# Peptides against a protein of PDB entry 3PBP, part 11

Target 1, 203 residues: chain A of PDB entry 3PBP
Amino acid sequence: LNEKDLNLILNKSLVMYESLDSTTDVIVKRNVIKQLQFVSKLHENWNSRFGKVDIQKEYRLAKVQGPFTINPFPGELYDYTATNIATILIDNGQNEIVCVSFDDGSLILLFKDLEMSMSWDVDNYVYNNSLVLIERVKLQREIKSLITLPEQLGKLYVISDNIIQQVNFMSWASTLSKCINESDLNPLAGLKFESKLEDIATI
Target 2, 203 residues: chain A of PDB entry 3PBP as posed
Amino acid sequence: LNEKDLNLILNKSLVMYESLDSTTDVIVKRNVIKQLQFVSKLHENWNSRFGKVDIQKEYRLAKVQGPFTINPFPGELYDYTATNIATILIDNGQNEIVCVSFDDGSLILLFKDLEMSMSWDVDNYVYNNSLVLIERVKLQREIKSLITLPEQLGKLYVISDNIIQQVNFMSWASTLSKSINESDLNPLAGLKFESKLEDIATI

## One batch from the design tools (peptide; aimed at target 1 P72 L114 L188)

Design b1_p21_2 (made by RFdiffusion4)
Pose (drawn by RFdiffusion4):
Structure b1_p21_2 (pose): chain A 203 residues (1-203), chain P 21 residues (1-21)
Amino acid sequence: as target 2 above (203 residues)
Amino acid sequence: SEEEELQNIIETAVKNKIDNN
């Protein structure tokens, strides 16, 4: 955990602690407070020279959160099954797109709009487990796998049956991160959220 | 239109991300 990232989760933790009011669900309040306590403890034991911190076994037992809401979910896909999931980096600030494959050779590019809180005990804990659809890409080929190269932002390799295709969504993803970082929604108006699809090779 | 509805949803999602930063 480098210094930049350590401070990022600390500040996110502080923003949520302040975001607490009385209508806030008791279970959620507990987790937010626990998150702040935990992230603070990490900050106290962080070894700056190695950029690492030890984590006791107690804090590693966590229960799953979900299901995430996928909004708006495409109606056609209720007849199909999800195949693969990938994570694609948009910028240098941990901003990412979640990608999911389906039986119909389709791809949904998703964005997480709500900040999750950490949770360890709570069963079936859902809260800000929210994803939003940005785009859907139908390749009409059998998608065998998804691959990413850390060196290339906003690009995803999709291995179909005899083709390796590259879905390139930096056309809109670059603007998306700018508005997130500049807190300005206006550049999003009019932007067509269409990814450049490109055949890389025959396999 | 559906496109306008989706755009509104995207802007709202981005706004939520900004609020949570």
Fold by OpenDDE base, seed 1:
Structure b1_p21_2 (fold): chain B 203 residues (1-203), chain A 21 residues (1-21)
Amino acid sequence: as target 1 above (203 residues)
Amino acid sequence: SEEEELQNIIETAVKNKIDNN
């Protein structure tokens, strides 16, 4: 995602949220609220890189559902709240993994499958953008924050109460990067999407 | 900031681990 796309999605999500009324379908309401939360958190994290956007607190508290359909979405996560989001570069060509943490201590790793486009309707909310679920990591701990280091490709640092853990997904992300850059997805066949978890420090 | 502090801790820990492997 680039800043322009994120701002566009944020504005659209805001407009959709403001258009909700008593006649709006419950599923649509849920999707819009979740999307707004996802985008707002994404924007907050993005703004740490590109500048502060003042998002009203009311928009920050909704359960995270991004402008993306996650395929397949783990059914269990519908009952949990997204806590943090981070984007991690996997190469110098601007391919990124999106990481979302949940209050159950799970982390999902996602890759953008489609170009950013969404259909906005008050009566029908349709995601035209898909995120592919690559991996779910269950940490079974409270995740306080997600940190990325620009010089550390394909690495995510998870901060809990007393531990910093590294999630290293370069075992598969390097192949994914190559496949995308070469426009050949054949090497993904049979690839194991298993990240390495390592304790880095106790805090 | 708290985030900057955590980043520094991570960078230091990663560096130490790389240097010791």
Scores: peptide ipSAE 0.276, ipTM 0.820, DockQ to the pose 0.018
OpenDDE base, seeds 2, 3, 4, 5: peptide ipSAE 0.273, 0.267, 0.272, 0.274; ipTM 0.817, 0.813, 0.811, 0.816; seed 3 fails the geometry check

Design b1_p21_2_s1 (made by RFdiffusion4, then SolubleMPNN; from b1_p21_2, 12 letters changed)
Fold by OpenDDE base, seed 4:
Structure b1_p21_2_s1 (fold): chain B 203 residues (1-203), chain A 21 residues (1-21)
Amino acid sequence: as target 1 above (203 residues)
Amino acid sequence: SMEAEHEKIVLEAVGNKIKSK
């Protein structure tokens, strides 16, 4: 997930939020609110690190087709702020995992099942899940940075105040990649989505 | 179970990805 993608998600979330009315399904309302909260927190962090993005300007220029949902979103993280974001490749193709860190020391590993598309028509949306939670990793550390190495598939390096840790999710990501590439879901049955944590270095 | 539901959600997501490629 990069700045452009985040902006698209935010735009989509805003459009979806604005479309809510009294006839909107309760579940949809809940999802929209949760999504907007999540994306807003991501954007706050992004703006602080990379400079302010004029979301309003971009919002005026383009819309994302269809509403966006995150399913599921960890309820415990609703009150926490996203601190970092990273994208990790899981194969030599185009499959990737999005990682978001929070100020409670948690990481969420997300699967992007759909690509965002810009649309000029905001009136016609189809509900879909664009980001799906695969795993929550509780580090209980103040996460300062997330680092990925392009040559290291399915690995994320988490930098905190005193330690660098590696999060290795190839235990499940390899299967995930295989399933996608082979168009076979069977290997996912019973798969545990548990990453391996390893201390790499003390700072 | 919650675990079963989670698995289902992931499966559906992967399914969507497969359909979209």
Scores: peptide ipSAE 0.552, ipTM 0.917, DockQ to the pose 0.433
OpenDDE base, seeds 1, 2, 3, 5: peptide ipSAE 0.550, 0.550, 0.547, 0.549; ipTM 0.916, 0.917, 0.915, 0.917

Design b1_p21_2_s2 (made by RFdiffusion4, then SolubleMPNN; from b1_p21_2, 10 letters changed)
Fold by OpenDDE base, seed 2:
Structure b1_p21_2_s2 (fold): chain B 203 residues (1-203), chain A 21 residues (1-21)
Amino acid sequence: as target 1 above (203 residues)
Amino acid sequence: SMEEEHEKIVIEAVKNKIKSK
């Protein structure tokens, strides 16, 4: 997830929000509002760290598309602010996990089941932007930074005030990668999505 | 169960990814 992707997600969310009316399904309306709240929090943090993200003007011309979805999204996290985003490779085939940290000390590990895209053409419709929650890791720390190393698959380093911790999710990510690459879903049955947390160094 | 539902969601996601290749 990068600045461009975030901008696209935000634009999509805004378009959907603006399209809400009395005929809108209640579930869709609720999801759009929740999505916008989430993305707005991400955007706020992004702007603080990386500078202002300019919203593309073309979003106003776009037709309503399917929602950007994080499924499931822990309801309690709607009350918290996203603080960091990282992308971690899980294989050499460019399969990746997206990690988002929150100010409650939580990490969510997300899988992109579809490529992020949005159509700006009125005549075109693209239903995309889907993230699936694989795991929530509760660290109960103020997360300062997320670090990834390209040569270390399925590993995330979390920096807090006094410690660096490693989150290793290869226990399930290796299986996930295999399933994708081999087009076989069977190994997912009964798989536990539990990352290993280890203290690496004090700082 | 919640665990079963979670598994189903992940499986469906992977299925979608596979189909998109």
Scores: peptide ipSAE 0.571, ipTM 0.927, DockQ to the pose 0.484
OpenDDE base, seeds 1, 3, 4, 5: peptide ipSAE 0.570, 0.570, 0.566, 0.569; ipTM 0.926, 0.926, 0.925, 0.925

Design b1_p21_2_s3 (made by RFdiffusion4, then SolubleMPNN; from b1_p21_2, 12 letters changed)
Fold by OpenDDE base, seed 2:
Structure b1_p21_2_s3 (fold): chain B 203 residues (1-203), chain A 21 residues (1-21)
Amino acid sequence: as target 1 above (203 residues)
Amino acid sequence: SMEAEHEQIVLDAVGNKIKSK
C-alpha cells in the first residue's frame, strides 16, 4: 500500500460517508462510519510521517469509482490509531499482503481481493475495492517501525522498543498464493491463518 | 461460527482475486 492507494481508499470512504441518508440501512451506515474512522486514522498517520497531500481531485473522481470496504471490521481497533503500514510480497507473481500496525500493539494482515482502478470514468467498468482481514496479531508492544525485505517472502520485521521480531505468515500465505496462481480455492479449506512469531534480536 | 464466517470471507476474497485475473 502506497500513498496513492491510501488516498484512493480514503476518498472512497468519504464518498460512502457522504452518501448516507436517513433511508440508509443502519448496518450499512455503521460500517461506513467505522470504515471512514479507520481509514482516517491511517491517513493521519501517513500525513504525519510524509506530509499532507491534496486528495480533492481524487475524491471527486471517487464518486464514480464506488465504495471501498474492509472485511471484517475489527471493531476494537476503531478506538486505536494506525501507526505503520507495510506491503509484503508473498510470491514472485505480484501477490502481496498489506500490514497495518496500531498503537495497541496489534498488527492486521490484509488481502487486496481486487485491484484498485485508477479510472473513475462513468463509461468504464468500476471495481468495488476491498481489503480483507486475514489475521490479527497482538504483539502488545509499542511498534516503532515495520520492515520488509523483498527477497524474504511473507516475512515482516517489527521493531519495538528493545526487540526486533519476525512475523512469518508463509504458513498460510503460500497456500493463498497457490490458490490465486492456480485458480483453485480448495487448498484454503481448513487453513489456519496463524503467523509465526520469532524474536530476532534484542536492541 | 465466527471461524466459519472468517474462512468464508477469505475464500470470497481469493475468489474475487481469481476472477479479476
Scores: peptide ipSAE 0.566, ipTM 0.920, DockQ to the pose 0.463
OpenDDE base, seeds 1, 3, 4, 5: peptide ipSAE 0.562, 0.561, 0.563, 0.563; ipTM 0.918, 0.918, 0.916, 0.919

Design b1_p21_2_s4 (made by RFdiffusion4, then SolubleMPNN; from b1_p21_2, 9 letters changed)
Fold by OpenDDE base, seed 4:
Structure b1_p21_2_s4 (fold): chain B 203 residues (1-203), chain A 21 residues (1-21)
Amino acid sequence: as target 1 above (203 residues)
Amino acid sequence: SAEEEHEKIIIEAVKNKINSL
């Protein structure tokens, strides 16, 4: 997830939120609100770190077609602020995992199943999932930064106040990559989506 | 179970990805 992707998600979320009316399905409303809350918190942190993302006003007047939701999203994290975001390669840059950290010390590992494309049409509004939760990792510490190394597939380095930890999710990401590349879903059956956490260094 | 449902969601996501290629 980069600034462009975040901007797209935010725009989608805002447009969806503004499109909510009395005829909108309750589940859809709930999902849109939750997504907006998530993206807003992420955006707040993003703006502080990377500068203000400009949201074009015209986008708020359009309906959105395309992927825009994160599903499922841990309900507990809606009350927390997103602190960092990173993208981790899992197969030499063909497939990626998105990681978002929160101020509760949680990491979420997300799979981007669809490209972030938006079709703006006044008459067409379609809800699609763009990010899927794979795993939540609870570190129970303040996360200062996330570091990825392109040569280290499926590895995320988490920097907190006093420690650097490695999150290694190749235990499942290798299978995920294989499934995508081979167009075979069978290896996913019974797969445990559990990352390995290792302390690398004290700070 | 919640885990089974979670697995299904992931499988569908991967399926979607595959179909998008």
Scores: peptide ipSAE 0.604, ipTM 0.934, DockQ to the pose 0.460
OpenDDE base, seeds 1, 2, 3, 5: peptide ipSAE 0.589, 0.593, 0.600, 0.604; ipTM 0.936, 0.938, 0.933, 0.933

## One batch from the design tools (peptide; aimed at target 1 F111 V132)

Design b1_p22_1 (made by RFdiffusion4)
Pose (drawn by RFdiffusion4):
Structure b1_p22_1 (pose): chain A 203 residues (1-203), chain P 22 residues (1-22)
Amino acid sequence: as target 2 above (203 residues)
Amino acid sequence: HEDIITEAVKNKAEFMKKVNEK
């Protein structure tokens, strides 16, 4: 955990602690407070020279959160099954797109709009487990796998049956991160959220 | 659909703005 990232989760933790009011669900309030306590303890034991911190076994037992809401979910896909999931980096600030494959050779590019709180005990804990659909890409080929290269932002390799295609969504993803970082929604107006699809090779 | 995307990005941008104030 480098210094930049350590501070990022600390600040996110502080923003949520302040975001607490009385209508806030008791179980959620507990987790937010626990998150701040935990991230603070990490900050106290962080070894700056190695950029690492030890984590006791107690804090590693966590229960799953979900299911995430996928909004708006495409109606056609209720007849199909999700195949793969991939994570694609948009910028240099941990901003990412979640990608999911389906039986119909389709791809949904998702964005997480709500900040999750950490949770360890709570069963079936859902809270800000929210994803939003940005785009859907129908390749009409059997998608065997999804691959990413850390060197290339906003690009995803999709291995179909005899083709390796590259879905390139930096056309809109670059603007998306700018607005997230500049807190300005206007550049999104009019932007067509269409990814450049490109055949890389025959396999 | 565009309204949903705008609202979602608005949520993230407002949250990140508060983070950058720290």
Fold by OpenDDE base, seed 4:
Formats: C-alpha cells, sequence, structure tokens
Structure b1_p22_1 (fold): chain B 203 residues (1-203), chain A 22 residues (1-22)
C-alpha cells in the first residue's frame, strides 16, 4: 500500500457512502459505513515513512463478500467446477479483470462493474456481487494455476500439465480502460473481446 | 451480450468519475 492506493480506496469508500439513501438496505448501509470508517482510520493512521498502518482489532473481523454472480453465466459451465481465480490489472488506475478457470479448461474473463464492500457484521453479506462476463477462453487443458505479474498489464499466465500459456487481453482491455478513465463509451462500439493466446513454454 | 458489457463499463466509468472527483 502507498498513499495513492489509500487515497483511492478512501475515495471509493466515500463514493459508496454517498450513494446510500433512504431506500438502501440497512445491512448495506451498515457495511458501507463500516467500510468507510475502516478506510478512514487506515488513512489517518498511515505512516508514509514506514509504510505502516495501525489497524484496530475490531476491523480484523471483516470478511470477503460472497457469493458472486456472473452475468451471463455460460450455460455449458454449469456442469463444471471453478478451479482457480486471478485478478489482472489492465491499467495503473486499478481497473482489473477477474479470471476464473474451470475444470473443463475454460477461462472466463470477468469485469467488476460495481464496487464491493467487505462484509463486516453479517455473515454471507451480498451486495454489488455481480460480475460481467467479457470473454470465455477455451484452453481444453487441465488448468493447474493462474499466474499474474503486476508489471504485465492485461496478461494472464495459465499453467497446465505440459505448457505455460499467456492470455493477453490488452486488445480489448486497453479500450475498456480508456472508456472507464475518460468516461467515454464510444470506443466500445464494435470492440471484439478476443484475447490472444500464446504458448510461452513447454513444461 | 455487448449491451451488458457496455452497461457494466458505463457503471464503472460513472463510479470512477465520482471517485476521481474527490
Amino acid sequence: as target 1 above (203 residues)
Amino acid sequence: HEDIITEAVKNKAEFMKKVNEK
């Protein structure tokens, strides 16, 4: 974590908080408020000199939200099991693609359109848990692991039994990034969501 | 399902716009 990251997290939490209204579910309100409180304290207690933050014990109770929904979920994957998950940065502004692998050798590339908060008080907290399907990549291999390198934007390394493959989705992710960052959706028109698959090494 | 993607990107873009305005 650095100051920039903390500021971004804080600003995200603020925007989430500001989105709350009288119609918002009480549980959602509570979680968003707690999220903001945590991040605010985190920011306040940030020691840039040492890269250190004092976190109160109470905030250690936060859990990752789940379950998630995928829209649309590929029907053919209903019979298969998710095996790995990875998050890939597509820019330096913390736009990300989520990748989930399945035991049929499929990869689904997913986009988080909504900001999610942590679960603080309620077990099985679910809010803004939807992911949008961008692309399905069929490798037809048993996927052992997914590797990402922070310095390599829009690239996913897939390790199977005998090969390392690179999935490069910058062909469309760069456009997505631009659309998000510039608030201009025009470049999405006609965009093909087709990743490049390349063999990197034989194992 | 391009419309779904477009809507998703729109939502994120709007959110990030608000974030960046802070």
Scores: peptide ipSAE 0.624, ipTM 0.951, DockQ to the pose 0.948
OpenDDE base, seeds 1, 2, 3, 5: peptide ipSAE 0.622, 0.560, 0.618, 0.554; ipTM 0.950, 0.942, 0.950, 0.941

Design b1_p22_1_s1 (made by RFdiffusion4, then SolubleMPNN; from b1_p22_1, 10 letters changed)
Fold by OpenDDE base, seed 1:
Structure b1_p22_1_s1 (fold): chain B 203 residues (1-203), chain A 22 residues (1-22)
Amino acid sequence: as target 1 above (203 residues)
Amino acid sequence: MEQIILEAVGKKASFMAKVKKL
C-alpha cells in the first residue's frame, strides 16, 4: 500500500458515499459510511516514511462481503465446485479480472462491474456482489493452483498435474481497460473475448 | 459481444470517471 493506492481507495469510497440516496437500504448506507470513515482516518494517519498506519481497534472488525453472483452462470457448472480464485490486474489503474477455476477443469474470467464495500456491522453483508462472465476456458485438466506474477498484466498461470499453462487475455483486456479509463465503449464493438492458452512448462 | 458485458463496462467506466474527478 502506497499513498497513491490510498488516495484511490479514498476516492472510490467517496464516490460510493455520494451514490447513496433515499432508496438505498439502511444497512448499505451504514456500511458505506463506516468504510468512508475508516479510509478517511487511514489516509489522515498515513506515515509515508514507514508505510504504516495506526488503525484503531474499532475498525479492525471489518469482514469481507458474502457470496458473489455470476451472470450469466454457465449451466454446465451448476454440478461442479469452485476450486481456486485469483485476481489479475489488467492495468495500473486497478482494473482487474477475477478468475475462478472449477473441478471440471474450467476457468471462468469475470468482471466486477460494481464497487463493493466491506462488511462492518452486519454479518453476511451482501451488496454490489455481481460478477459478469466474460469468458469460459475449458482446460480439461484438474487445476491445482492459480498463480499471478507481479507486473505481468492480463496473465494467469494455471498449474495442473504435469503442466504449467499461461492464460493470456490481454487481447481483449487491453481494450477493456481503455474503455474503462477513457469512458468510451466504442472499442468494445466486435471485440472477441478469446484468451490465448500456451503451454509454458512440463512439471 | 454480449450486451451484459457492455453494460458492465459502462457502469465501471462511469464510476471511474467520477473517481477521477476527485
Scores: peptide ipSAE 0.605, ipTM 0.948, DockQ to the pose 0.882
OpenDDE base, seeds 2, 3, 4, 5: peptide ipSAE 0.602, 0.602, 0.604, 0.603; ipTM 0.946, 0.948, 0.948, 0.948

Design b1_p22_1_s2 (made by RFdiffusion4, then SolubleMPNN; from b1_p22_1, 8 letters changed)
Fold by OpenDDE base, seed 2:
Structure b1_p22_1_s2 (fold): chain B 203 residues (1-203), chain A 22 residues (1-22)
Amino acid sequence: as target 1 above (203 residues)
Amino acid sequence: MEDIILKAVGKKADFMKKVKEL
């Protein structure tokens, strides 16, 4: 975590807070407020010289939100089990694609459209937990692991039986990133969400 | 392109625009 990242997290938390209104669920309000309070305190306590923050024990009780929903969920995958998950950065900001593998050898590439807060007050807190299906890649292999390299944007390495494959989705992810960063959706018109699959090594 | 993707990207874009304005 660096100062830039901390500022981004703070600003995201502020925007979430500003989105609260009279119609917002009380549980949501509490969680968003606590999130903002935590991040604000984190920012205040940031020691730029040492890159350290003293986090009070009370804030360590926050839990990751779950469960998530996938829309649309491929009907064929209802009977299969998710085996691995990975998050892949698509730009130098914080735009990312979530990948989930299944025991049928499928990969789904997912986009998170909404920002989430941590769960601070209630067990099983659920808000803005939707993921959008972008692409399904069928490998027809047992997927053992998913590997990402921070320096390689929009690339996922899939390890299966005796092979490492690269999934490269920068063909569409670069456009997606641009649309988000520039607030212009026009480049999405006619975009094909088709990743490139390449064999990298036989293991 | 599915409308769901367009809407999702739009929501994120709007959010990030607000973030950048702070």
Scores: peptide ipSAE 0.586, ipTM 0.941, DockQ to the pose 0.897
OpenDDE base, seeds 1, 3, 4, 5: peptide ipSAE 0.585, 0.581, 0.586, 0.585; ipTM 0.940, 0.939, 0.939, 0.939

Design b1_p22_1_s3 (made by RFdiffusion4, then SolubleMPNN; from b1_p22_1, 9 letters changed)
Fold by OpenDDE base, seed 4:
Structure b1_p22_1_s3 (fold): chain B 203 residues (1-203), chain A 22 residues (1-22)
Amino acid sequence: as target 1 above (203 residues)
Amino acid sequence: MEDIILEAVGKKADFMEKVKKL
C-alpha cells in the first residue's frame, strides 16, 4: 500500500458515501459510513516517510463480504467446484479482471461493475457483490494454480499437471480500460471477448 | 450477454468519473 493507493481507496469510499440516499438500506448506510471513517482515519494517520499507518483496534473487526454472485452464471458449471481465484490488473491499477477456475478445467473471466464495502456491523453483509461474466475459457485440464505478474497487464498464467499456459485477454481488456477511463462506451460496439491461449512451458 | 457487459462497463465508467473528480 502506497500513498497513491490510499488516495484512490479514499476517493472510492467517498463516492460510495455520496451515492447514499433516503432509499438506501440502513445496513448499507452503516457499512459505507464505517468504511469511509476507517479509510479516512488511515489517510490521516499515513506516514509517508515510513509507508506506515496506525490502525485503531476498533476497525480491525471488519470482515470480507459474503458470497459473490456471477451474472450470468453458466448452467453447466453448477455441477463443478471453483478451485482457484486470481485478480489481474488491466491498466495502471485502476481496473481489474477477476478470474475463477473450476474443476472441469474452465476459467471464467469476470468484471466487477460496482464498488464493494467491507462488512463492519453485520455478519454476512452482502451488497454490490455481483460480478459480470465476460468470457469462459475451457482448458479441459486440471488447474493447479493461477499466477499473475504485476508487470504483465491482462495476463494470467495457468499451471496444470504438465504445462504452463498463458491466457492473454488484452485484446478486449485494453478496450474496456479505455472505455472506463475515458467514459466512452462506443469502442465496445462489436468487440469480441476472446482471449488468446498460449503454451509457455512444459513442466 | 453483450448488453449486460455494456451496462456493467457503463456503471464502472460512471463511478470512476466521479472518483477522478475528487
Scores: peptide ipSAE 0.588, ipTM 0.938, DockQ to the pose 0.903
OpenDDE base, seeds 1, 2, 3, 5: peptide ipSAE 0.585, 0.585, 0.583, 0.585; ipTM 0.939, 0.940, 0.938, 0.938

Design b1_p22_1_s4 (made by RFdiffusion4, then SolubleMPNN; from b1_p22_1, 9 letters changed)
Fold by OpenDDE base, seed 4:
Structure b1_p22_1_s4 (fold): chain B 203 residues (1-203), chain A 22 residues (1-22)
Amino acid sequence: as target 1 above (203 residues)
Amino acid sequence: MEDIILKAVGKKADFNKKVKEL
């Protein structure tokens, strides 16, 4: 965590707070406020000299929320189990694709459209927990692990029994990134969400 | 499916725009 990251987290938390209105659930309001309070305090207590922050014990009790939903969820995957998860950066602006593997050898590429908060006050807090399905890649292999390299945008390495494969989704992710960053959705028209699969190495 | 993606990207774009404006 650096100062830039902290500023970004603060700004995200502020935007989430500003999205609250009279129709927002009380639990959601409380949770978003608690997150903003934490992040604000974290920002105030930032020690740039040492690259650290003093965090009070009370704020360490925050939990990751769950479960998550996928829309649409591929019907054929209801009978299969998720095996791995990875997050892949598609640009330097922290736009990300989430990848989940299944025991049928499928990969689903997911987009997080909503900003999520941590759970601060309520057990099993669920809000903005939806992911959008972009693409399903069928490898038809037992997937052992998913690897990402921070310097390689829009690339996922899939390790199976005897092969390392690269999934490259920059063919569409570059356009997606541009649309997000420029707030122009026109380039999405006619865009094909088809990743390139390549064999990298035999194991 | 395309409409769902479009809507999702739009939401993210709007959020990111608001973040950049702070």
Scores: peptide ipSAE 0.534, ipTM 0.929, DockQ to the pose 0.910
OpenDDE base, seeds 1, 2, 3, 5: peptide ipSAE 0.531, 0.533, 0.529, 0.500; ipTM 0.930, 0.931, 0.929, 0.924

Design b1_p22_2 (made by RFdiffusion4)
Pose (drawn by RFdiffusion4):
Order: sequence, then structure tokens, then C-alpha cells
Structure b1_p22_2 (pose): chain A 203 residues (1-203), chain P 22 residues (1-22)
Amino acid sequence: as target 2 above (203 residues)
Amino acid sequence: SEIEMRKKVGEYLTEYQLEKSE
């Protein structure tokens, strides 16, 4: 955990602690407070020279959160099954797109709009477990796998049956991160959220 | 804040996809 990232989760934790009011669900309030306490403890034991911190076994037992809401979910896909999931980096600030494969050779590019709180005990804990559809890409080929190279932002390799295709969504993803970082929604108006699809090779 | 902006981006994108599906 480098210094930049350590401070990022601390500040996110502080923003949520302040975001607490009385209507806030008791279970959620508990987790947000626990998150702040935990992230603060990490900050106290963080070894700056190694950029690392030890984590006791107690804090590693966590229960799953979900299911995440996928909004708006495409109606056709109710007849099909999800195959793979991939994470693609958009910028240098941990901003990412979640990608999911389906039986129909389709791809949904998702964005997480709500900040999640950390949770350890709560069963079936859902809260800000929210994803939003940005785009859907139909390759009409059997998608065998998804691959990413950390060196290339906003690009995803999709291995179909005899093709390796590259879905390139930096056309809109670059603007998306700018507005997130500049807190200005206007550049999103009129942007067509279409990814450049490209055949890389025959396999 | 950044968290609030991300929520607003999500709302915008949801509206955009719903209108496209019409």
C-alpha cells in the first residue's frame, strides 16, 4: 500500500463517516464506523519505507456482499448466462470498468457509481452495491475468455473462437475519468459510448 | 466530492441507457 493509495482510502473513509446521519441504517452505520477505525489503524502501522502494512487474521474474515444491482440490465440477457468478468483501468486513480461476458457472445461494460463500505459480519449485506450499464457490445462469437494488459488503459482483449479482438473504450472512458476528477458532468453530454472493436489476429 | 460526482455520473448514464432503449 503506497502513500497515495493509503491516503485515498482514508479520505474515502472520512467522507463516509461524515456522510452519516440518523436515518442511516444501523447495520450500515456500524460498518462505516468499523471501516474508519480499521483504515485508521492501518495508517498507524503503515511502514512508509516498504509501503506495506500487516493485517491481523481477524480483519481478513469477511462475508460477501451482493448481489450487485446492474442498472439498467438488458432484457435479452435474461435468456443467457454470464461467462467471465474482467476489470479495466481507466486512469491513474483506481477508476475502472467492470466487464462481463455472456452466452450470446455479448459484453456489458459496467461502472460502479456508489461507494461501498467494508463489511465483515453482515450476511447478505447489500449497500451501495450498485453498478450502472454504460454500453453493451455484441461480438456474436463464442467468447472463450477476457484478458487485460496493465500497460494499456481502457483496452480489453476478447478471445473468441478463432479471433482475438480488442475492445477499445478510451474514446469515452478518457472523458469519463476527466469529469469524475474534475467534477464536471457536461463533457458527457453528447458523447457516444461506443467502443472501437478491432480484430487483432486469427488464433 | 468525488463520491458524489460518481453518483451523478451513474444517474446520467442510467438515464442515457433508458432513453436509448426506447
Fold by OpenDDE base, seed 2:
Structure b1_p22_2 (fold): chain B 203 residues (1-203), chain A 22 residues (1-22)
Amino acid sequence: as target 1 above (203 residues)
Amino acid sequence: SEIEMRKKVGEYLTEYQLEKSE
């Protein structure tokens, strides 16, 4: 469930925050705090119709910038606010896609290409996450919530004012999963990262 | 390793987006 995933991210962010001490690099400390603030805001506003979170410029910079980075970030979304976040499993392993919605009605699908662990000492660990843009889906409607079902791989349900839509990205996600699991990039050649959008029900 | 493959996939996706924007 989206809530569970968000909680997991929040927990990770909290762990990172707790790992900070006086010996921590100033840049790392700042980035960890910013990540926690971002995730916390998302969590607080998860069930709120008006919950909006501004993604600071630092999250759009190079993947080495901090513990949470999106690259590339669509320029058109720079002035818009993130509204929801979800994590979607694409296989029965550990491969997943991150989705973020914005108040312009856009969804971005993101790949976690890097999770770096930094150890300051035996007891303190900090993780950096890098997210790479896979696809932008323009719905051009107010997105109220994102729903995922664990038993449905590569599917995201988007709830707006009057409709539930399904975003199905298994057309490319199955190949992506295969590439990762088999350590072979060849299947990606010529692959288009275009999800299928379908209306499920009117509300 | 899986970690290395994920990095390579990320690089591929980055290039994909760059080409798409051209």
Scores: peptide ipSAE 0.649, ipTM 0.941, DockQ to the pose 0.500
OpenDDE base, seeds 1, 3, 4, 5: peptide ipSAE 0.644, 0.645, 0.643, 0.643; ipTM 0.939, 0.941, 0.940, 0.941

